Peptides against a protein of PDB entry 9GMZ. Designs and how they scored, part 233

Target 1, 343 residues: chain A of PDB entry 9GMZ
Amino acid sequence: TGFPLELLTRPATERLAYFENYTVAHPRLKEVYEILMRTIAEPAGASFIFVYGASGVGKTTLRLRVEQKLTELALPKLESDRARVPVVGIEAIAPESRYFNWKEYYTRALITLEEPLIDHKFDYGVRGISRDNFGKINVESKVVAPALRRALENALIHRHPDVFFVDEAQHFGKVASGYKLQDQLDCLKSLANMTGILHCLLGTYELLTFRNLSGQLSRRSVDIHFRRYCADSPEDVQAFKSVLLTFQQHLPLAETPNLVDHWEYFYERTLGCIGTLKDWLKRVLSDALDREATTITLKDLQKRALSVAQCQKMFKEIQEGERQLSETEADVQNLRSALGLGA

## One batch from the design tools (peptide; made by RFdiffusion4, then SolubleMPNN)

Design b2_p23_6_s3 (from b2_p23_6, 9 letters changed)
Fold by OpenDDE base, seed 5:
Structure b2_p23_6_s3 (fold): chain B 343 residues (1-343), chain A 23 residues (1-23)
Amino acid sequence: as target 1 above (343 residues)
Amino acid sequence: MEERRERLARMDPNVFEEELPEL
């Protein structure tokens, strides 16, 4: 199975859009998807889910696939409950300042929750929040963060999503002190408690600091590690090669490029992160389409590869995250052994 | 920013039913 051959007669924009929208159902993505879907269905009193892994592992793809599935599963119920939104997802923005912008966060969350196609207009009781003629929320600059929070709390209660996603959630941690990170977590915890809405934070291994900051959050959180593929595992190498073969078949080019023969070079420049691989191939495909090329060459790949210095930096960040998790797993085993529970 | 609905509508819902090709 490959790309639809009719794409070869379509504009470069349509061919690129096909590849952008294409998702490889690789084993780690499928595993994490199944765990996340089960946890959302049966949170067992959890208020938070933490999904952590390397930058470019595919966390945004995971979020979008869960949002799609939750929307699909909710469609029959949305006919009877037109006020309900099955899922809401936002991306946390890196603050331009040393402080997380809660006003911007609440504004973006409210705009995303109140999509223009919701027939039921709700009045949030906040002056300076209005809907335009298209039903889109407009927030006046004079509206303060506490008022936006109350509007978002009311919206979340009325819309009752199964989960609230925050992608790139490590940006809460860009606050220069652990104390300020605790304040951000207490704000999120308060929002989850006041609304009764399950929160899922997706981010880098910097999210592990969130787990360690609050013993109360740890009791009400589920952790999901989205692992990369490791070159020291034969099974992971095989899965990574199968991903390359799948992408090779789904590049809308006249001649199928041989990506699999270059698997070591792809691994060297992606560190086993499939999102990084997809983004690389997208850039190379765009360049090939702009040149009306029939295929992709090794030179085309090299032109758009991450530098060795970028890969070394990313690898150091991954190794530190994987080390912290390995230490936590060892601590659990030590605790079990000390309790007289077998390993 | 592409609207969330338009992005979700362009994604194949059955992608997890596809098996990866074995090498």
Scores: peptide ipSAE 0.150, ipTM 0.802, DockQ to the pose 0.754
Fold by OpenDDE base, seed 2:
Structure b2_p23_6_s3 (fold): chain B 343 residues (1-343), chain A 23 residues (1-23)
Amino acid sequence: as target 1 above (343 residues)
Amino acid sequence: MEERRERLARMDPNVFEEELPEL
């Protein structure tokens, strides 16, 4: 099934919006989605889920799909429990200094928990947190981080989301090294423990460095590796080609472009990352729609491709992350062998 | 925030029920 043919008669903005909102249910996304949904439903005493993978692999798409599904599944309960929020999702901000801005983190989390559509007013027990006439949370500048934390703890307990998502969670690691990084982990761990809310941290492979610093988090965390497609795997190449085939069918153009015949070029410039691929195709589609073009050409693709230098940099970051995971697997095998357990 | 809810509402909830086309 392709795009609705009626889109060809619609404005360029609607055609672009269709493609933007379209999601390819590619095998790695589906696998990680199923694991994540299962883990959220049955955390088995886990307090954390770590979802790590390459930049542009599709982690944001994964989060959005899980948030949608959790919201759908919660609808019957939300009618009876007007205080409940099914899911909370924020993005961690890159620190402007050597210190993570917990005040900003707690403020954003509170604002997200207290969306204007929540009629159920909650008293945070903190002076300087108010709601405007539209129900939007306002936090006065005088409110200190410890008070905002207590407000967030109370709000999370009261709203009882099935999961708290933190996207770009590698930014917790972008602090001064050593004890300060442990303090950030202990802060997150304490928030999860005090609220009883499962936290899902999504990030790049830099998140592994953050995860590995706490042997205590490892005991209460589930790890989900969102892999890219690898050109050395025939199955991954086939899946990547199937994704290209699906995207070409869902580009709202009068003539279906042949993307599959260019799969190697798409792979070279995306490193097997489907988010990177989608963003590239979105840029190319926008350019085509602006020109009222009937199709997209290889020249149109080349105009919006990442440079070879950008791809080389991204690939180096991926290889370092994949290496760290392979070392962890080797360490497990070495431990098993040392314990007299077969490999 | 409204933009996020609108984005979620525009996403097909059944996307994972679709099989990828076989090549």
Scores: peptide ipSAE 0.151, ipTM 0.802, DockQ to the pose 0.839
Fold by OpenDDE base, seed 1:
Structure b2_p23_6_s3 (fold): chain B 343 residues (1-343), chain A 23 residues (1-23)
Amino acid sequence: as target 1 above (343 residues)
Amino acid sequence: MEERRERLARMDPNVFEEELPEL
């Protein structure tokens, strides 16, 4: 089904918001969603889930859909357990300094755990953490990182979420070299172990470097690779074309644009990343609505496309990540062969 | 910051029940 035709008479802001909120349930998103939901339900002694893939593949969309579903599934239990939060999700921010700001991380996590809609106020046992009249958490400047950690540990134990999401988790790795990166992993590991809460780290392929530094995380982690669509796979090309067909049907314009005929150009400028595709179409739709245009043209697409230089840079980062994974798979096969275990 | 709950409420919960159109 396409967009609701009533949108054509609605303001440009509502038309854009419709497309913004629309999600294409593409095959790779469905697959990774099912694996992630099963792993959250049955972690089998895992303390960490790593979800890695290209920038713009759709990891944030995956997180939001899992958060929605976990919230829906928890609703019947939340009536009896008013302290429980089904899921917590934060975005890791790249620190401006050489050091990861743990104080900011713990503060953001506490703010997210303690949404205003939670009727049951928790006592953190930490002086200088308060709620305003709107339920917003205020942390006084005097509160130190170890005190915020204890407050977060207590809050996670009390609220008992099924999973703690950290989006853009590659930002843990950008600032710390060697031992400091290990210390950051050990901090997260200690938090997961002390609380008993499953942590899901979502990020780019830079997350693999972070994962490989801790030989002890490997025993308690599940990996999920969120792959892009590859032009060398006929099935992936067909899925990518079907995504374009779906998007063209959901663009709230008077004349349906033919996006499918330009699939190679869309592939060239998105590298098979559906999030990058959606963000591109959003920008083009916004421009078309501002001009009161009836449709989108190839010229409109070209005006908002990533440059060839941007695509080349993104493709190099993808190839390096895919190479590291392929080497790991080959190393496992080589190890099996060397052990006399058949492939 | 758009409240996370308002963002989730605007997302179709049944999106995974829809099949992509075949080409």
Scores: peptide ipSAE 0.136, ipTM 0.795, DockQ to the pose 0.789
Fold by OpenDDE base, seed 3:
Structure b2_p23_6_s3 (fold): chain B 343 residues (1-343), chain A 23 residues (1-23)
Amino acid sequence: as target 1 above (343 residues)
Amino acid sequence: MEERRERLARMDPNVFEEELPEL
């Protein structure tokens, strides 16, 4: 089934919003979603989940879908426990300085935890944290990072989310020294241990650096690889074509564009990353709607495509991440063989 | 932050029940 035909008579803003809100349930997204949901339900003593994959693979869409489902599943319990928050999700900001801003991180986490109109105001025992008339947290500039951490620990304990999401978590790694990176990981580990809350870090393959630096996190972490589609796999090519077919049916245009016939060009400029594909199509759709165009042409696609230089850079970053994973898998296999456990 | 709750509210919860069209 395609888009609702009534959208053709609606404003460009509604047509664009339809496509923005539309999600293709592609096989890799469904697989990673099922693994992540199972791991959240049964963490088996894990304190961390690492979800890593290419930029634009769809990690933000995955998070949003898990947040939606955890919220839905929690609704019956939220009626009895008004203090509970089912899920918390934040995005890690790239530090403007060589230092990660923990004060800002804790402040945003607290704000996000308290955004639900929770009738039960908790005092977190920290002076300079207040609530406005709408229940939003205000943090005075004088409140120091250790006090905000204690407030967040107390908030997480009282709100008891099933998971705490940190998107773009590779930004914790942008600290200029390996020693400082370990301190950041130890800080996160301490927060997870003190609160008993499962943390899910979503990010690029740069998250593998975090996995390798903390042999203590590895014992308490579950790793989920969100793979791109690969052109060397016939099944992956078929899935990628089916995604293009789905998107062409859900572009709210008078004439259905033929995206599938251009699958190789779409693959070349997305590297098999569906988030990158969706964002490209959104830009092209916006341009088409602004021109009141009946369809999308190859020339319209070319105007909004990533450059070959951008794709080459992204591909090198992907290849390095995929290589590191392959080496790690080989090292595990070598270790198993050396232990006499077989291949 | 409001944008994200609004996004969640507009997302079809049943999207994973839709099969991709076979080519």
Scores: peptide ipSAE 0.148, ipTM 0.803, DockQ to the pose 0.859; fails the geometry check

Design b2_p23_6_s4 (from b2_p23_6, 9 letters changed)
Fold by OpenDDE base, seed 3:
Structure b2_p23_6_s4 (fold): chain B 343 residues (1-343), chain A 23 residues (1-23)
Amino acid sequence: as target 1 above (343 residues)
Amino acid sequence: MEKRKEILANMDPNVFEEELPEL
């Protein structure tokens, strides 16, 4: 199986869009997808799901696929329930001030939850929240964060999403000097409790700090580790090579490039992160299409690769996250042994 | 509703039914 051969006669924009929209169902993505879908269906009294893993592992792709599936499953009910939104997904923004902007978060959440094309319009009872002629939410600058929070709570209750996704959720950890990260987590916990809506926070290993700060959050959370592929695992190396072969077959070029023969170089510059791999190939494909090239060469790959210094920085962040998880697993085994439960 | 249908049309819902090619 490969790309549709008719794409070779199509504009560069369509060829690039094909590859951008193409998703490889790699083993780690499939595993985490199945766990996440099951957990959303049966949260067992959880208020939070934490999905953590390396930057570029594919968390945004996971979110979008789950949002798609939840929307598909809800469609028959949405014909009768015009107020419902099956799922809401936002990205937490890195604050310019280094402090998390709750006003911006609530505004973005409201804008996303209140789709212009939703037939059942909601009144927030808040002055300075309006809809334009296209039904898009407008929030005036005078609206304060506590009013936006109340509007979001009411909107979440009224729209009843099965889950509220927050991508790049490590940005909640960006607090002012003298403020506690715990206060941010208590704010999120209060929002989940007041609305009854399950929250899924996706982010880097910086989310592990959120697990450790509150034993109360731990009792109300499910943890999902989205692992990268590891070069010390033969099975992970084989899966990574199969992903390269799949991308090789789905690059809409006249001559199929041999990516698999360069698997070690791809691994070196992606650290086993498939999102990083896809983004790299997308940049190289765009350059190749702009040149009307028939294929991709190693030189084309090298031109768009992450630098060794970038990879070293990313690898250090991964190693610290993986270390924290391995220590936690060892602590659980030590606790079980100390309790006489055996291994 | 139409925007949700458009989002669904832009991505293959069956992508997880595909197996990776054997090497």
Scores: peptide ipSAE 0.042, ipTM 0.749, DockQ to the pose 0.570
Fold by OpenDDE base, seed 4:
Structure b2_p23_6_s4 (fold): chain B 343 residues (1-343), chain A 23 residues (1-23)
Amino acid sequence: as target 1 above (343 residues)
Amino acid sequence: MEKRKEILANMDPNVFEEELPEL
């Protein structure tokens, strides 16, 4: 199994696009995908799903694959219910100020929810929200955040997505005071409760801080840890090598590069994060295609690698997140033992 | 619908049916 050989005769843009669109079904991605799909199908009274893990672990890939599958599963129903949107996904923007921009969040959520040319005109009940001639939502500057919220609530109720995704959701946590963070959580909780729509927040380990501040969300949330591959686990090392072999076979180059022999160097510069690995290989592939190169060399890899200083910074952030989870797991075990329930 | 059709067209739906190559 490998890339379609006909790609070698295709333009560099098509060769790059093939690799960009290619997804390795690595064990951690598959595991988290199955848990997430099951939780979306049977939320068991949960209003939130938290998916947390290292930057570059593959959370955006997970989201896109779930969005694809939910869309595929909904297709038969969408023929009869043209108003339905099976899934909606947005990325949270880092606030330019110490304050999260709810107006922008609601605007982006509305745009994303309604940008599918759904033939059914929906009245948002809010003046200054319109569709252009291309079906794109235009939100006038005069529309205030409370009005945009009501428009989003009405749109979510009417479109009835199985889940609302928020990627990079740690950006909600970047507010300078714990009180404002609580208000943001209460705002999201209220949106989920008012719409009956399950929310999935994907982000870094900073989401744990966000979760822990809301003792009320914890009772109505499912947690999914998207783990990286660990070099101290033989199984994780084997899985990481298998991912390298798979990417090696799916690089649309005339000569297959040997990535597996460099697995330690790939691990050192990705920390076991497959998204970071894919992005690195994408940059190197782009450079190789621009030079009309037949293969990728170690020197080409080194030119596009993250610096040791970048990896050390990322690794500290990962270790702190993994530590917080390990402490939480130990606290649960201690509580269970103290209750006489056993480990 | 168009962006969703585009996501469906650009991504293999069967990715999770493929086993990783064994080393």
Scores: peptide ipSAE 0.084, ipTM 0.767, DockQ to the pose 0.649
Fold by OpenDDE base, seed 1:
Structure b2_p23_6_s4 (fold): chain B 343 residues (1-343), chain A 23 residues (1-23)
Amino acid sequence: as target 1 above (343 residues)
Amino acid sequence: MEKRKEILANMDPNVFEEELPEL
């Protein structure tokens, strides 16, 4: 099934919005979704889930689909328990300074936990936190990070989400020297322990640096690797071509473009990352709609492609992340051999 | 035509066709 044909008579904004909201249920997304949903349902004493993979692999799409499903599953219980929030999701902001802005993090988390759909007023026990007439949380400038932390701990305990998502979680690591990184991990660990709320950190392969810093976190964490599609795997190449065919059918254009014939060029400029592919096609679709074009051409694709230099940089970052994971697998084999467990 | 049917058979897009509610 393709896009609704009625979209061809609709404004360019509605046609673009259709494609923006469209999600391909590709094999890697489905696999990681099933693992993540199972882990949230049965955390087995874990306090953390780490979801790592290449930039543009589709981690934000995964988060949004899990948030949707957890909300749907909670609806029957939310009628009886109006204080409960099924899920909370925030994006970590890149630090402007050598220090992570914990005040901003706690403020954003509190705002997200207290979105206006929640009729149940909560008293944070902290002076200078209030709701406006629209139900939005206002935090006075005088409120310090330790007070915001206590407010967030109380809010998480009261709302009891099944999981707390932090997207772009590698931004915790962009802060100076090993001690500060450990202090940040200890802050997150303490928040998870004090609230009893499962935390899911989604990020790039830079998130592996966090995982490796604390042997205590490793005992209470589940790891999920969101892999890209690899050109050396026939199955992955077939899946990538399937994604191209599906996007081709869901581009709201009068003439269906043949994207599959250009699969090698799409692979070269996305490195097998479906989020990067979708964002590229969005830009090309927007340009085509602005020109009232009937289809998209290879020239239209080339105009919005990442440069070879950008792809080379992204590929080096991917190779370093994949290498670190392969070394971890080799370290497990070496450890098993050293323990006399055999190969 | 056959390659397109095999490609489509490996993708059940319907698993995630539920509209993301406009949050």
Scores: peptide ipSAE 0.051, ipTM 0.558, DockQ to the pose 0.067
Fold by OpenDDE base, seed 5:
Formats: structure tokens, C-alpha cells, sequence
Structure b2_p23_6_s4 (fold): chain B 343 residues (1-343), chain A 23 residues (1-23)
């Protein structure tokens, strides 16, 4: 179980693309994938799913795998229902200004939902939204946010996706006072309620502020914690080593590098976050391919590693998020005990 | 968007059927 050996004769671009597209099905990714797929299939009246975890844990990889699977499962129905889009996913962008750009959000959502490959073209009834000769949506600068919202609501109702993904959703919170964050959540809640479309917000532990601010959203939300691997758990250390072994086998190099022997150094510089690990290995692989190197050395790893100061900052953010969750779990246990429900 | 479509097209749909190698 390794990379196709034919890649060794291919251009560096193809070798790098292979590794970029490769996904390790590590235990935490598989667990969260199964929970998320089940929750999308049976939302039980939920309007929101929150997927939170460390930066670089693999949330974007999770989203892409769910989008792929939902598309695959919908293919037989898409032949008869040419209006349907099975899934839509966007990335929330950090606003340059102190205010979330709803116009940009609605524009991106519309462009993503209304892909050129959709045979059944819908008219949004909004002046300044058009399709080019390739079927790509163009939104004129004069179109106002309330008109784009109505267009998106109509498009979501007509295309009826099983879920609407928003990646990097913590960017809603970074610039907002608590009130502005509530207004943003109420806006998203209104969009979910008006369309009947399930929304999944993926982000860092900053999403916990969204959960805490909206006691009404908490009643209609499912929470999924995408955990990192912890060095104090023997099982997590073993899983992390198995991930290193898998990546070692899937680096398209003439000589297989020994990554597993350096597992502590990989853990120190990734904090058990597999996305951070993959991104690091991708940078090191790119450098090795550019030099026509036969393998990766510890010196090559060190050149592209995050600094100790970066790791210390990320670790503090992780510890604060994990602490807030642990306190919430303890509060649930205390509530259960107080209700006479066994712990 | 194009890179995402390329990634989705090139991603193995059966990746979750593979077990991690034992050490």
C-alpha cells in the first residue's frame, strides 16, 4: 500500500498533485466523518451542525470528503432531477473591514451553488445577476445584499442541497462584538429557516462563542468536536505513528524516508494536527522534487517546520478550547447527577 | 474552484475503507 511507482517517471507537478490529493483516513477523521454523514442524513430537526477543532486538524479535508460522498450518493437521482445540487460548500473569508461582507458571502454562495455544469438554469428574478456564455454567474456591483440574499434563498430552495457548508466559519466572529456576532448568527439562522437547508459551520474553537451566544441555536444545533491526537494517550500516539507510516509510504520519492523514527519531532511541530502535518510534508516534498532529491532528510523537515513560537501560540489556543469543552462536559455531568440521571 | 473540482475528481472515494498500517 504505497504510491504508484509510475509516478517516479512523471513530472514533479504530477508527483506533488498525487500527495496533495492523497488523504489518510486517520481514526479521528473517520469518526467525525461518520458522525457528520449520519447527522446530515438524519438531522432530527437540527438547522445547524457545528464542527470545531484545532487549526490544521483537517476540517477542510473532512468537508471535501463529505461533499464527494454526498455527490456520489446523489448521482442516480441527479439524472432525473437536473435542478438538484446535492451539496454546496463555501469558505468564509476574513473581512478586511470590521464588518462581515454579506454581499461577498451571498455572491460566493450563489456562484458556488449555480455551477456552469447545471443544465437547468434558474432565473433569480434579480436585475444584475446574469450568466455568461459559459453559464458562470456574474453579479454586478450595483446588486445590493438584500437582493443577493433573496436570490440565494430562491436558489437554495430550487437546488435543495442536503447541506450547506461554511468552512473557516470563525471568521464571522473575529471582528464582531458579542451583539454583532448574534446578528450574524440570527442572519444565518434566518437563511436556514427560510430555505429549510441544513447549515454546517466548520471552524476553530472560536466557534464555541457561537454556541454560547445563541441558546436558541443550541436547541437546533448538533455539535461535533474534531479532536487532535494527544501525546498523553498511548492510543493517540499509536494512531499518530500509523499516520506517519502511511504518509511515508505515499511520498512519491525514490527512497522511502523514515518519518516514524522522528515521531516526537513531528508531534512537537504539529501538536497532533494531521492537516498541519500534511501541509508540512507537502512543503518538504515540493522542495525535494525541485532539487530532484531521492528522499527527505531531517534537515529538509527542519527547513519547513513551524517555529517553536508558532507552536506555543497554537498550543495555547488549543488548550483554551479543550478547557472550555471539558468544563461544558463537566457541567452536563453535574446537571445529569442533579437530575438523578446516572453519570 | 477549479483546483477544488480537480481535488474532488482525483480523491479516492474509498479512502475510508482502508485501514491504517499497524506498527
Amino acid sequence: as target 1 above (343 residues)
Amino acid sequence: MEKRKEILANMDPNVFEEELPEL
Scores: peptide ipSAE 0.063, ipTM 0.750, DockQ to the pose 0.830; fails the geometry check

